# Peptides against a protein of PDB entry 4Z5W: the designs that were tried, part 126

Target 1, 305 residues: chain A of PDB entry 4Z5W
Amino acid sequence: IPDVFLELNKLWYFSAQSNLFNGEMPRSLSNSRSISLLSLRNNTLSGQIYLNCSAMTNLTSLDLASNSFSGSIPSNLPNCLRLKTINFAKIKFIAQIPESFKNFQSLTSLSFSNSSIQNISSALEILQHCQNLKTLVLTLNFQKEELPSVPSLQFKNLKVLIIASCQLRGTVPQWLSNSPSLQLLDLSWNQLSGTIPPWLGSLNSLFYLDLSNNTFIGEIPHSLTSLQSLVSKENAVEEPSPDFPFFKKKNTNAGGLQYNQPSSFPPMIDLSYNSLNGSIWPEFGDLRQLHVLNLKNNNLSGNIP

## One batch from the design tools (peptide; made by RFdiffusion4, then SolubleMPNN)

Design b2_p20_2_s2 (from b2_p20_2, 11 letters changed)
Fold by OpenDDE base, seed 4:
Structure b2_p20_2_s2 (fold): chain B 305 residues (1-305), chain A 20 residues (1-20)
Amino acid sequence: as target 1 above (305 residues)
Amino acid sequence: SPPVTKPLTSPNAKPTNLIT
């Protein structure tokens, strides 16, 4: 990428995603006063990520995902006072979340999916201080760590939590009950154990639940048949989506389905590939907004209602 | 074969072989 962004003093949006750009990020780009939206996703950019937050006063969205960047997570990002959305997925940091992220009050959406992030306990302890955090994606990190169950963790404004494919141990953490605005939860492809907690059915905005491919035991909580977002249409809060897409892969050989917004996900309960027992509740018929119920590969018995 | 529902990720450029 050429170092010409000083001349582009009116440039508000720069998207150069899915190209063949290599080398480092241009210094003039890292000092741009005009840029609000920056996407360099899916290139071969390298070096350290550095942004001059004192210069980049208009920066609201940063997508650097799927690049060959190295080094530490930039600890100065909280100084970018308008920065709301960060996508650092598939950047191999081999790092912990910086302590400075406790001060990241502008942050609304964060993805570190498949970024070799370590220490989930520290990450959640830091990120709970981000009072405006609505979307958090931590998939493919924290390999074989324990998902902290500390009741003091508080994500008051959290709407989307995705921590899949981490081989995480532990149980469904009770601190999620402190997130009453939660709309999407994906904890799939972990080593989570215990029972599915009944308080999940109290999350009135929860329209997408994926607990598949874990080691959950016991019955399906009857409270899941009363999820208000799946009973009635009234709770479809179209809130501002993150500026980064989500991907769901249906088959090993198929390309991932891209979803530009969390609202584009079909209303779903996936409890498949666990050790759940008991019957299928007939009251699942009350979930008139439910598009996908996946209970396969469990120890369920009785009649199909 | 029943579709193996893979986890949500952002962004899934190449299929990371989730080695199951």
Scores: peptide ipSAE 0.027, ipTM 0.691, DockQ to the pose 0.075
Fold by OpenDDE base, seed 3:
Structure b2_p20_2_s2 (fold): chain B 305 residues (1-305), chain A 20 residues (1-20)
Amino acid sequence: as target 1 above (305 residues)
Amino acid sequence: SPPVTKPLTSPNAKPTNLIT
């Protein structure tokens, strides 16, 4: 990418995604006063991520995902006072979340999917201070760590939480009950154990639940049959979606499904590939908005209602 | 084979080599 952005003093949007760009990010781009939306996703950019937040006063969205960046997570990003969305998926940091992210009040959407992030306890303890955080994607990190259950953790405004394929140990954390606006939860492909907690059925906005491929035991909580978002067509207030899509790869050679917003997900309960027992509740029939109920590969018994 | 749905990931512009 040429170092010409100093002359582009009116540049608001720069998208150069899915090209063959290599080398470092241009220094003039890292100092752009005008840029609001920056996407360099799916290139071969390298070096350290550096942004001059004192210059980049208009930066609202940053997508650097699927590049060959190295080094630490840039600790100065909280100084970008308008920065709302960050996509750092597939950047191999081998790092912890910076302590400076406690001050990241502009942050609304964050992805570190498959970024070699370490220390989930520290990450959640830091990110709970981001009062405007609505979307958090931490899939393919924290390998074999324990999902913290610390009751003091609080994500009041959280709408989307995805922490899948981490081989995480522990239980469904009680601190998620403090997220009454939660719409989408994916904790699939972990080593989570214990029972599925009944308080999940009190999350009135929860329309997508994936707890599949864990080690959960006991009965399916009857309270899941009363999930209000799945009983009635409540207009989920279309809050501004993250500037980054979501991907669900099916194991079929078919391309992964892209979802541009959380509302584009089919309403789903997936509890498959656990050790759940007892019956399938007939009251799952009350979930008139439910598109997918997946209970396969459990120890369930009785009649199919 | 049941379609094993891989977990949700953020936009991976190249198809995730989800090394499963």
Scores: peptide ipSAE 0.027, ipTM 0.682, DockQ to the pose 0.094
Fold by OpenDDE base, seed 2:
Structure b2_p20_2_s2 (fold): chain B 305 residues (1-305), chain A 20 residues (1-20)
Amino acid sequence: as target 1 above (305 residues)
Amino acid sequence: SPPVTKPLTSPNAKPTNLIT
């Protein structure tokens, strides 16, 4: 990418995603006062990520995902006072989340999916201080760590939590009951154990639940038949989605399905590939908004209602 | 292998083929 962004003093949006750009980010780009949205996703950019937050006063969205960047997570990003959305998916940091992210009050959406992030306990302890954090994606990190169950963890404004394919141990963490605005939870492809907690059915905005491919035992909590978002078509205020899409790879499709917003996901309960027992509750028939109920590959018995 | 529901990922997370 040429180092010409000093001349582009009115450039508000720069999208150069899905090209063949290599080398480092231009210094003029890292110092742009005009840029609000920066997307360099899916290139071969390299070097250390550096942004001059004192210069980049208009930066609101940053997508650097699927590049060959190396080194540390930029600890100065909280100084970008308007920065709301960050996509660092597939950047191999081999790092912990910086302590400076406790001060990241502008942050609304963060993805580190498949970024070799370590120490989930520290990551969640830091990120709980981000008062405006609504979307958190941490899939394919924290390999074989324990999902912290510390009741003091609080994500008050969290709407989307995705921590899948980490081989995480532990239970469904009780601190998620402090997230009453939670709409989407994916904890699939871990080694989570214990029972599915009844308080999940109290999350009135929860329309997408994936607990598949874990080691959950016991009965399906009857409270899941009372998920308000799946009983009635509430006027879900479409809050601003993250500027980065989501991907669900179905095994049958060579390509993953892209979803541009969480609201594009079909209303779903997936509890498949666990060790759940007991019956299927007839009251799942009350979930008139539910598109997908997946209970396959469990120890369920009785009649199918 | 049974059709494995793959996790949601942010953009560009190649689902590792978890070859189960």
Scores: peptide ipSAE 0.037, ipTM 0.701, DockQ to the pose 0.060
Fold by OpenDDE base, seed 5:
Structure b2_p20_2_s2 (fold): chain B 305 residues (1-305), chain A 20 residues (1-20)
Amino acid sequence: as target 1 above (305 residues)
Amino acid sequence: SPPVTKPLTSPNAKPTNLIT
């Protein structure tokens, strides 16, 4: 990428994703006063990520995902006072979340999906201080760690939590009950155990629940039949979506489905591939907004209602 | 088209056999 961004003093949007750009990010780009949205996703950019936050006063969105960047996560990003959305998916940091992210009050959406992030306990302890954090994607990190259940963890404004395919141990964490605005929860493809907690049915905005491919036992909580977002349409809060898309892949050979916003996911309960027992509640018939109920590969018995 | 290395936000729902 040429070092000409000083001359581009009116450049508000720079979209250069899915090209063949290599080398480092040019210094003039790291010092751009005009850029609000920067997307360099899916290139071969290398070196350390450095942004001069004192210069980049208009930066609101940063997408550097799927690049060959190395080194540490930039600890100065909280100084980018307007920075809301960060996509660092598929950057192999081999690092912990910086302690400076406790001060990241502008942050609304963060993805570290498949970024070799370590220490989930530290990551969640840091990120709970981000009072405006609504979307958190941590899929394919924290391999074989324990999902912390510490009740002091608080994500009050969290709407989307995706921590899938981490081989995480533990239970469904009680601190999620402190997230009453939660709309999408994906904890699939872990080693989570215990029972599915009844308080999940109290999350009135929860329209997408994926607990599939874990080691959950016991009955399906009857409270899931009263999920208010799946009973009525009235609670569809139009909120600003993250500037990065979501991807769900059903088959290894199929292209991943792209979802540009959380509301593009079908209303779903997926409890498949667990050790759940008991009956299917007839009151699942009250979930008139539900598009997908997946209960396959459990120990369920009785009649199908 | 270069293979769009899409950031994987949600993993592949391929049934891994739970080796119990």
Scores: peptide ipSAE 0.043, ipTM 0.646, DockQ to the pose 0.064; fails the geometry check

Design b2_p20_2_s3 (from b2_p20_2, 12 letters changed)
Fold by OpenDDE base, seed 4:
Structure b2_p20_2_s3 (fold): chain B 305 residues (1-305), chain A 20 residues (1-20)
Amino acid sequence: as target 1 above (305 residues)
Amino acid sequence: PPAVTQPLTSPNAKPTNLVF
């Protein structure tokens, strides 16, 4: 990418995603006063990620995902006072979340999916201080760590939590009950155990639940048949989605389905590939908005209602 | 082609076929 962004003093949107760009990010780009939306996703860019937050006063969205960047997570990003959305998916950091992210009050959406992030306890302890955090994607990190159950953890504004494919140990943490606006929860492909907690059915905005491929036992909580978002058409307030797409892979060899917004996910309960027992509740018939109920590969018995 | 960016929800793959 040429180092010509100093002359482009009116440039507010720069998208160069899905190209063959290599080398470092241009210094003029890292100092741009005009850029609000920056996407360099899906290139071969390298070097250390550096942004001059004192210069980049208009930066609201940063997508650097799927590049060959190296080194640490930029600890100065909280100084970018308008920065709301960050996509650092598939950047191999081999790092913890910086302590400076406690001060990241502008942050609304963060993805570190497959970014070699370590220490989930520290990450959640830091990120709970981000009062505006609505979307958190931490899939393919924290390999074989324990999901912290500390009741004091609070993500009061959290709407989307995705921590899949981490081989995480522990249980569904009760601190998630402190997130009453939670719409999408994906904890699939972990080593989570215990029972599915009944308080999940009290999350009235929860329309997408994926607990598949864990070691959950016991009955399906009857409270899941009363999930308000799945009973009634709530006018899903079109809240501003993160400026990065979500991907759901249906098959190993298939391309991922792209979802541009969390609301584009089909209303779903996936409890498949666990050790759940008991019956299927007839009251699942009350979930008139439910598109997908996946209960396969459990120990369920009785009649199909 | 550069590797497609995916903030992944669960891979619906069989566990044995998780080639990431």
Scores: peptide ipSAE 0.024, ipTM 0.667, DockQ to the pose 0.079
Fold by OpenDDE base, seed 3:
Structure b2_p20_2_s3 (fold): chain B 305 residues (1-305), chain A 20 residues (1-20)
Amino acid sequence: as target 1 above (305 residues)
Amino acid sequence: PPAVTQPLTSPNAKPTNLVF
């Protein structure tokens, strides 16, 4: 990418995603006063990520995902006072989340999906201080760590939590009951154990639940048959979606389907590939908005309703 | 090939998919 952004004093949006750009990010781009939205996703950019937050006063969205950046997570990003959305998916950091992210009050949406992030306890302890955090994607990190159950953890405004494919140990954490605005929970492809907690059915905005491919035991909580978002068409207040898309892969070799908004996900309960027992509740028939109920590969018994 | 973006691992639904 040429180093010409110094003269582009009116440049509000720069999108150069899905090209063949290599080398470092241009220094003039890292100092742009005008840029609000920056997307360099899916290139071969390398070197250290550096942004001059004192210059980049209009920066609201940053997408650097699927690049060959190296080194540390930029600890100065909280100084970008308007920065709301960060997509760092598939950047191999091999790092912890910086302590400075405790001060990241502008942050609304964060993805580190497949970024070699370590220490989930520290990550959640830091990110709970981000009062405006609504979307958190931490998939393919924290390999074989324990999902912290610390009751003091609080994500009051969290709407989307995705921590899939981490081989995480532990249980469904009680601190998630303090997230009444939660719409989407994906904890799939972990080593989570214990019972599925009944308080999940009290999350009135929860329309998408994926607990598949874990080691959960016991009965399906009957309270899941009373999820209000799945009983009635509540007008899900479409709060502004993150500027980064979500992706579902059906199979390892299939192209992932892109979802631009959490609301574009089909309403779903996936509890498949666990050790759940007991009956399928007939009251799942009351979930008139439910598109997918996946209970396969459990120890369930009785009649299919 | 463009690196397939952020994985959510969950399958796409058709309008009604009950899988028991």
Scores: peptide ipSAE 0.066, ipTM 0.604, DockQ to the pose 0.058; fails the geometry check
Fold by OpenDDE base, seed 5:
Structure b2_p20_2_s3 (fold): chain B 305 residues (1-305), chain A 20 residues (1-20)
Amino acid sequence: as target 1 above (305 residues)
Amino acid sequence: PPAVTQPLTSPNAKPTNLVF
């Protein structure tokens, strides 16, 4: 990418995603006063990520995902006072979340999906201080770590939590009950154990639940039949989506489906591939907004209602 | 065949051969 962003003093949006750009980020780009949205996703950019937050006073969205950047996560990003959305997915940092992210009050959406992030306990302890954090994607990190159950963890404004394919051990963490605005939860493809907690049915905004491919035991909590977002249409608050898309693969050989907004996901309960027992509750028939109920590959018995 | 729901990622992870 040429170093010409000084002349582009009115450039508000720069999208150069899905090209063949290589080398480092231009210094003039890292010092741009005008840029609000920066997307360099899916290139071959390299070197250290450096942004002059004192210069980049208009930066609101940063997408550097799927690049060959090296080194540490930029600890100065919290100084970018308008920065709301960060997509650092598929950057191999091999690092922990910086302690400076405790001060990241502008942050609303963060993805580190498949970024070789380590220490989930430290990551969650840091990120709980981000009071405006609504979307957190940590899929494909923290390999074989334990999901912390510390009751003091508090994500008050969290709407989307995705921590899938981490081989995480532990139980469904009680601190998630402190997230009453949670709309989407994906903890699939872990080694989570114990029972599915009944308090999950008290999350009145929860329309998408994926607990599939874990080691959960016991009965399906009857409280899941009373998920208010799945009973009635009235609570579909269109909130600002993260500037980065979500991807779900339907098949191992298929391309991932792109979802630009969490609201574009079908209302779903997926409890498949566990060790759940007991019956299917007839009251699942009350979930008039539910599009997908997946209970396959469990130890369920009785009649199908 | 029932679609194997893969975990949500952002952006699309290279097809991790989730060798199940």
Scores: peptide ipSAE 0.051, ipTM 0.646, DockQ to the pose 0.064
Fold by OpenDDE base, seed 2:
Structure b2_p20_2_s3 (fold): chain B 305 residues (1-305), chain A 20 residues (1-20)
Amino acid sequence: as target 1 above (305 residues)
Amino acid sequence: PPAVTQPLTSPNAKPTNLVF
């Protein structure tokens, strides 16, 4: 990418995603006062990520995902006072989240999906201080760590939490009950154990639940049949989605389905591939908005309602 | 092979052969 962005003093949006750009990010780009949206996703850019936050006063969205960047996570990003959305997925940092992110009050959406992030306890302890954090994607990190259950953790404004395919141990953490605005929870493809907690049914905005491919035991909580978002449409608060898309692969060999917004996900309960027992509650028939109920590969018994 | 529901990711870069 040429180093000409100093001349582009009116450039508000720069999208150069899905090209063949290589080398470092231009210094003029990392010093741009005009840019609000920067997307360089899916290139071969390299070097360390550096942004001059004192210059980049209009930066609201940053997508650098799927590049060959290296080094540390930029600890100065909280100084970008308007920066709301960060997509750093598939950048191999091999790092912890910086302590400076405790001060990241502008942050609304963060993805580190498959970014070799370490120490989930520190990550969650830091990120709970981000009062405006609504979307958090941490899939494919924290390999074989324990999901912290510390009740003091608080994500008050969290709407989307995705921490899948980490081989995480532990239980469904009680601190998620402090997130009453939670709409989407994906904890699939871990080693989570214990029972599915009944308080999940109290999350009135929860329309997408994926707990599949874990080691959950016991009965399906009857409270899941009373999920208000799946009973009625009236509570669907359309909030601004993150500027980065989500992807779900249906099969290992299939292309991932792209979802531009969390609201584009089908309303779903996936509890498949666990060790759940007991019956299927007939009151799942009350979930008039539910599109997908997946209970396959459990120890369930009795009649199918 | 069981149709493995893969977890949500953001973004889908080029297929990392995530053998799930």
Scores: peptide ipSAE 0.098, ipTM 0.689, DockQ to the pose 0.085

Design b2_p20_2_s4 (from b2_p20_2, 11 letters changed)
Fold by OpenDDE base, seed 3:
Structure b2_p20_2_s4 (fold): chain B 305 residues (1-305), chain A 20 residues (1-20)
Amino acid sequence: as target 1 above (305 residues)
Amino acid sequence: SPAVTKPLTSPNAKPTNLIT
């Protein structure tokens, strides 16, 4: 990418994703006063990520995902006072979340999917201080760590939490009951154990639940038959979705499915591939908005209602 | 065939690399 962004003093949007750009990010781009949205996703960019937040006063969205960047997570990003969305998926940092992210009050959406992030306890302890954080994607990190259950953790404004394929141990964390605005939860492909907690059915905005491919035991909580978002069409005011899409790969489709916003997900309960027992509740019939109920590969018994 | 739905991931720019 040429180092010409000093001349582009009115440039608000720069989108150069899915090209063949290599080398480092241009220094003039890292100092742009005008840029609000920067997307360089899916290139071969390398070196350290450096942004001059004192210069980049208009930066609101940053997508650097699927590049060959190395080094530490930029600890100065909280100084970008308007920065709301960050996509660092597939950047191999081999790092912890910086302590400076406690001060990241502008942050609304964060993805570190498959970024070799370590120490989930520290990551969640830091990120709980981000009062405007609504979307958090941490899939394919924290390999074989324990999901912290510390009741002091609070994500009051969290709407989307995705921490899948981490081989995480522990239980469904009680601190999620403090997230009443939660719409989408994916904890699939972990080693989570214990029972599915009844308080999940009190999350009135929860329309997508994936707990599949874990080691959960006991009965399906009857309270899941009372999930208000699945009983009735709440006109959930679509809050601004993150500037980055979501992807669900089905094993059958090499390309996966892209979802541009959380509301584009089919309403779903997936509890498949666990050790759940007992009956299927007939009251799942009350979930008139439910598109997918997946209970396969459990120890369930009795009649199918 | 177990339609193993793979987990949600944020945008991996190549659809092929959603899971790796």
Scores: peptide ipSAE 0.027, ipTM 0.680, DockQ to the pose 0.083
Fold by OpenDDE base, seed 4:
Parts: structure tokens; C-alpha cells; sequence
Structure b2_p20_2_s4 (fold): chain B 305 residues (1-305), chain A 20 residues (1-20)
């Protein structure tokens, strides 16, 4: 990418995603006063990520995902006072989240999906201080770590939590009950154990639940049949979605379906590939907004209602 | 074949070898 962004003093949006750009990020781009939205996703950019937050006073969205960047996570990002959305997915940091992220009050959406992030305990302890954090994606990190169950963890404004494919141990953490605005939870493809907690059914905004491919035991909580967002058409508050897309793959060989907004996901309960027992509750019939109920590959018995 | 629901990712992770 050429170092010409000093001349582009009116440049508000720059998207150069899905090209063949290589080398480092231009210094003039890292000092742009005008840029609000920056996407360089899916290139071959390299070097260390550096942004001059004192210059980049208009920066609101940063997408650097799927590049060959190296080094540490930039600890100065909280100084970018308008920065709301960060996509660092598939950047191989081999790092912990910086302690400075405790001060990241502008942050609303963060993705580190498949970024070789370590220490989930420290990550959650830091990120709970981000009072405006609504979307958190930590999939394919923290390999074989334990998911913290510390009840003091508090994500008051969290709406989307995705921590899938980490081989995480532990149970469904009770601190999630402190997130009453939670709309989407994906903890699939871990080694989570114990029972599915009944308090999940008290999350009135929860329309998408994926607990598939774990080691959960016991009965399906009857409280899941009373998930308010799945019983009634609540006004899906069109909340500002993150500027980065989500991807779901159904099959190994198929391209992933791209979802630009969390609200575009079908209402779903996926409890498949566990060790759940007991019956299918007839009251699942009350979930009139539910599009996908997946209970396959469990130890369920009785009649199908 | 049972359609294996894959986790949400941003951007789409390559399938880690699902140890079938």
C-alpha cells in the first residue's frame, strides 16, 4: 500500500479488504486524522501493528483480520478515544490481552478469533472493565485452558459472546447471569462439563444458544422452554452490529455462510453432541420464534412430543 | 452425514481437524 494518505485529508472510509497487499501498513495511514473506518482484512500485510492514536482522532472501526502481522497487541489502542470496533481475527499474536484494555471505554466490539491469544482468566478480568463492550469473539484461542467461573466477573452490556473451539474445561460460568442483555451465546466445541444451568432460561434476550460438542450431562433445563425472545416477537432492538462479519460453516467442505449482523442469525438452540438425558419437553412447542432446535447425539429418551 | 454445526468465527476459521 503506498504511503500517500497525508494528501487524503478528507478520507473517512478506506476498505482495501480481500486483495493481495503485502508489506507494512503505511505510516501516513497510521497517522490519518480523517479516517473513521479502516479495513485491510484478508491481505498479506506484515510487521508490527502500530497506530498513532493521538493523530487518528476519528478512528471508529479497525479491521486488520487475516493478515501476517506479528508482535504484541498494540497496548495504546485505548488512547484511540473513538475506536469502537476491532477485528484482529487470524492475526497470530501469541500474546495475552494488554492490561491497558481495562481503560478501553470506547470499545463496543472485539474479535480475536483464531489469534493465538493466551490466558482466558486475564483476558476476561481485563475486558470486564470495558463498560461499553457488547460483542466479544474469542473463538480458537486459550487451548485447553479452564473457563473462569468467578462470580465477580461482570459484563453488564454484553450481547454477543462467542468462545468456541478452545477445548476449554469447566462449567457454564455463573457470571454470565450478570449479562441480562445477552442475545447470542456460543460455547460450542469445548470440553465444558456439568449440567446446563436453569438460569440460562432467564436471559430474556437470548435467541441464539450453541452449547453443542461439549460434555454436558443431566436433563435439558425446562427454563429453556420459556426463553422470552423465542416465545414472543420482542422488538429486536436493531443495536449497532460490529463492522466485522460473522461466519458459520455447516459442512467441512462448504464455504462458510457470512452474516453481517448478529440479528441475521436464525433463532436457535443447539445442544447436540453432549451426554444429555431425560425427555424432550413438550413446551418447546411454545418457542414460536425458534427456527432450529438441535438435540441430536445425546442420551435423550421418551416420546417426541 | 450428520451436518456438524461449526462454531461462529470472525473471519471464518479453517476447520480445525475435527477429531472425528
Amino acid sequence: as target 1 above (305 residues)
Amino acid sequence: SPAVTKPLTSPNAKPTNLIT
Scores: peptide ipSAE 0.028, ipTM 0.670, DockQ to the pose 0.060
Fold by OpenDDE base, seed 2:
Structure b2_p20_2_s4 (fold): chain B 305 residues (1-305), chain A 20 residues (1-20)
Amino acid sequence: as target 1 above (305 residues)
Amino acid sequence: SPAVTKPLTSPNAKPTNLIT
């Protein structure tokens, strides 16, 4: 990418995603006063990520995902006072989240999916201080760590939480009951154990639940048949609109389905590939908004309602 | 092979071989 962004003093949006750009980010781009949205996703950019937050006063969205960046996560990003959305998916940091992210009050949407992030306990302890955080994606990190169950963790404004394919141990954490605005939860492809907690049915905005491919035992909590968002349409909660898409891969060899907004996900309960027992509750028939109920590969018995 | 629904991920411009 040429170092010509000083002359582009009116440039508010730069999208150069899905090209073959290599080398470092231009210094003029890292110092741009005009840029609001920066997307360099899916290139071969390298080196250390550096942004001059004192210069980049208009920066609201940053997408650097699927690049060859190395080194530490930029600890100065909280100084970008208007920065709301960060996508650092598939950047191999091999790092912890910086302590400075406790001060990241502008942050609304964060992805570190498949970024070799370590220490989930520290990550969640830091990110709980981000009062405006609505979307958090941490898939393919924290390999074989324990999902912290500390009741003091608090994500009051969280709407989307995705922590899948981490081989995480532990239980469904009680601190998620402190997130009453939660709309989408994906904890699939972990080693989570215990019972599915009844308080999940109290999350009145929860329309998408994926707990598939874990080691959950016991009965399906009857309270899941009373999820208000799946019973009625009346509470159209304003959805988070992160500037980055989501991907759901159906098969190893198939292209992933792209979802631009959380609203594009079908209303779903997926509890498949666990060790759940007991019956299927007939009251799942009350979930008139539910598109997908997946209970396959469990120890369920009785009649199909 | 059962169609294993893989987890949600943020933008994978190249489909990561999620080697499950």
Scores: peptide ipSAE 0.024, ipTM 0.667, DockQ to the pose 0.087
Fold by OpenDDE base, seed 1:
Structure b2_p20_2_s4 (fold): chain B 305 residues (1-305), chain A 20 residues (1-20)
Amino acid sequence: as target 1 above (305 residues)
Amino acid sequence: SPAVTKPLTSPNAKPTNLIT
């Protein structure tokens, strides 16, 4: 990318996604006072990520995902006082989240999906201080770590939590009950154990639950048959979507389905590939908004309602 | 073959440029 962004003093939006750009990010771009939306996703950009947050006073969205950047996560990003959305998916940092992110009050949406992030305990302890954080994607990190169950963890405004394919140990953490606005939870493809907690059915905005491919035991909590967002349409709050898309792959060989908004996901309960026992509750018939109920590959018995 | 549902990710694939 040429180093010409000093001349582009009115450039508000720069999108150069899905090109063949290589080398480092231009210094004029990292010092741009005008840019609000920056997307360089799906290139071959390299080097250390550096942004001059004192200059980049209009930066609101940053998508650098699927590049060949290296080194540490930029600890100065919280100084970008308007920065709301960060997509760092597939950037191989091999790092912890910086302590400076405790001060990241502008942050609303964060993705580190498949970014070789380490220390989930530190990551969650830091990110809980981001009071405006609504979307958190941490899929394919923290390999074989323990999912912290510290009851003091508080994500009060969290709407979308995705921590899938981490091989995480532990249980469904009680601190998630402190997120009453949670709409989408994906903890699939971990090594989570214990029972599915009944307080999940108290999350009145939860329309998408994926706990598939874990080691959960016991019965399906009956409280899941009373998930208010799946009983009634009235709670479909159209909230501001993150500036980055979500992807779900149904098959190994299929292209990922892209979802531009969390609301574009089909209402779903996926508890498949666990060790759940007992019956299928007939009261799942009350979930009139439910599109997908997946209970396959469990130890369920009795009648199909 | 059991359809192995992969977890939610952001972004998991390069958009294949459909070379039309």
Scores: peptide ipSAE 0.021, ipTM 0.649, DockQ to the pose 0.060; fails the geometry check

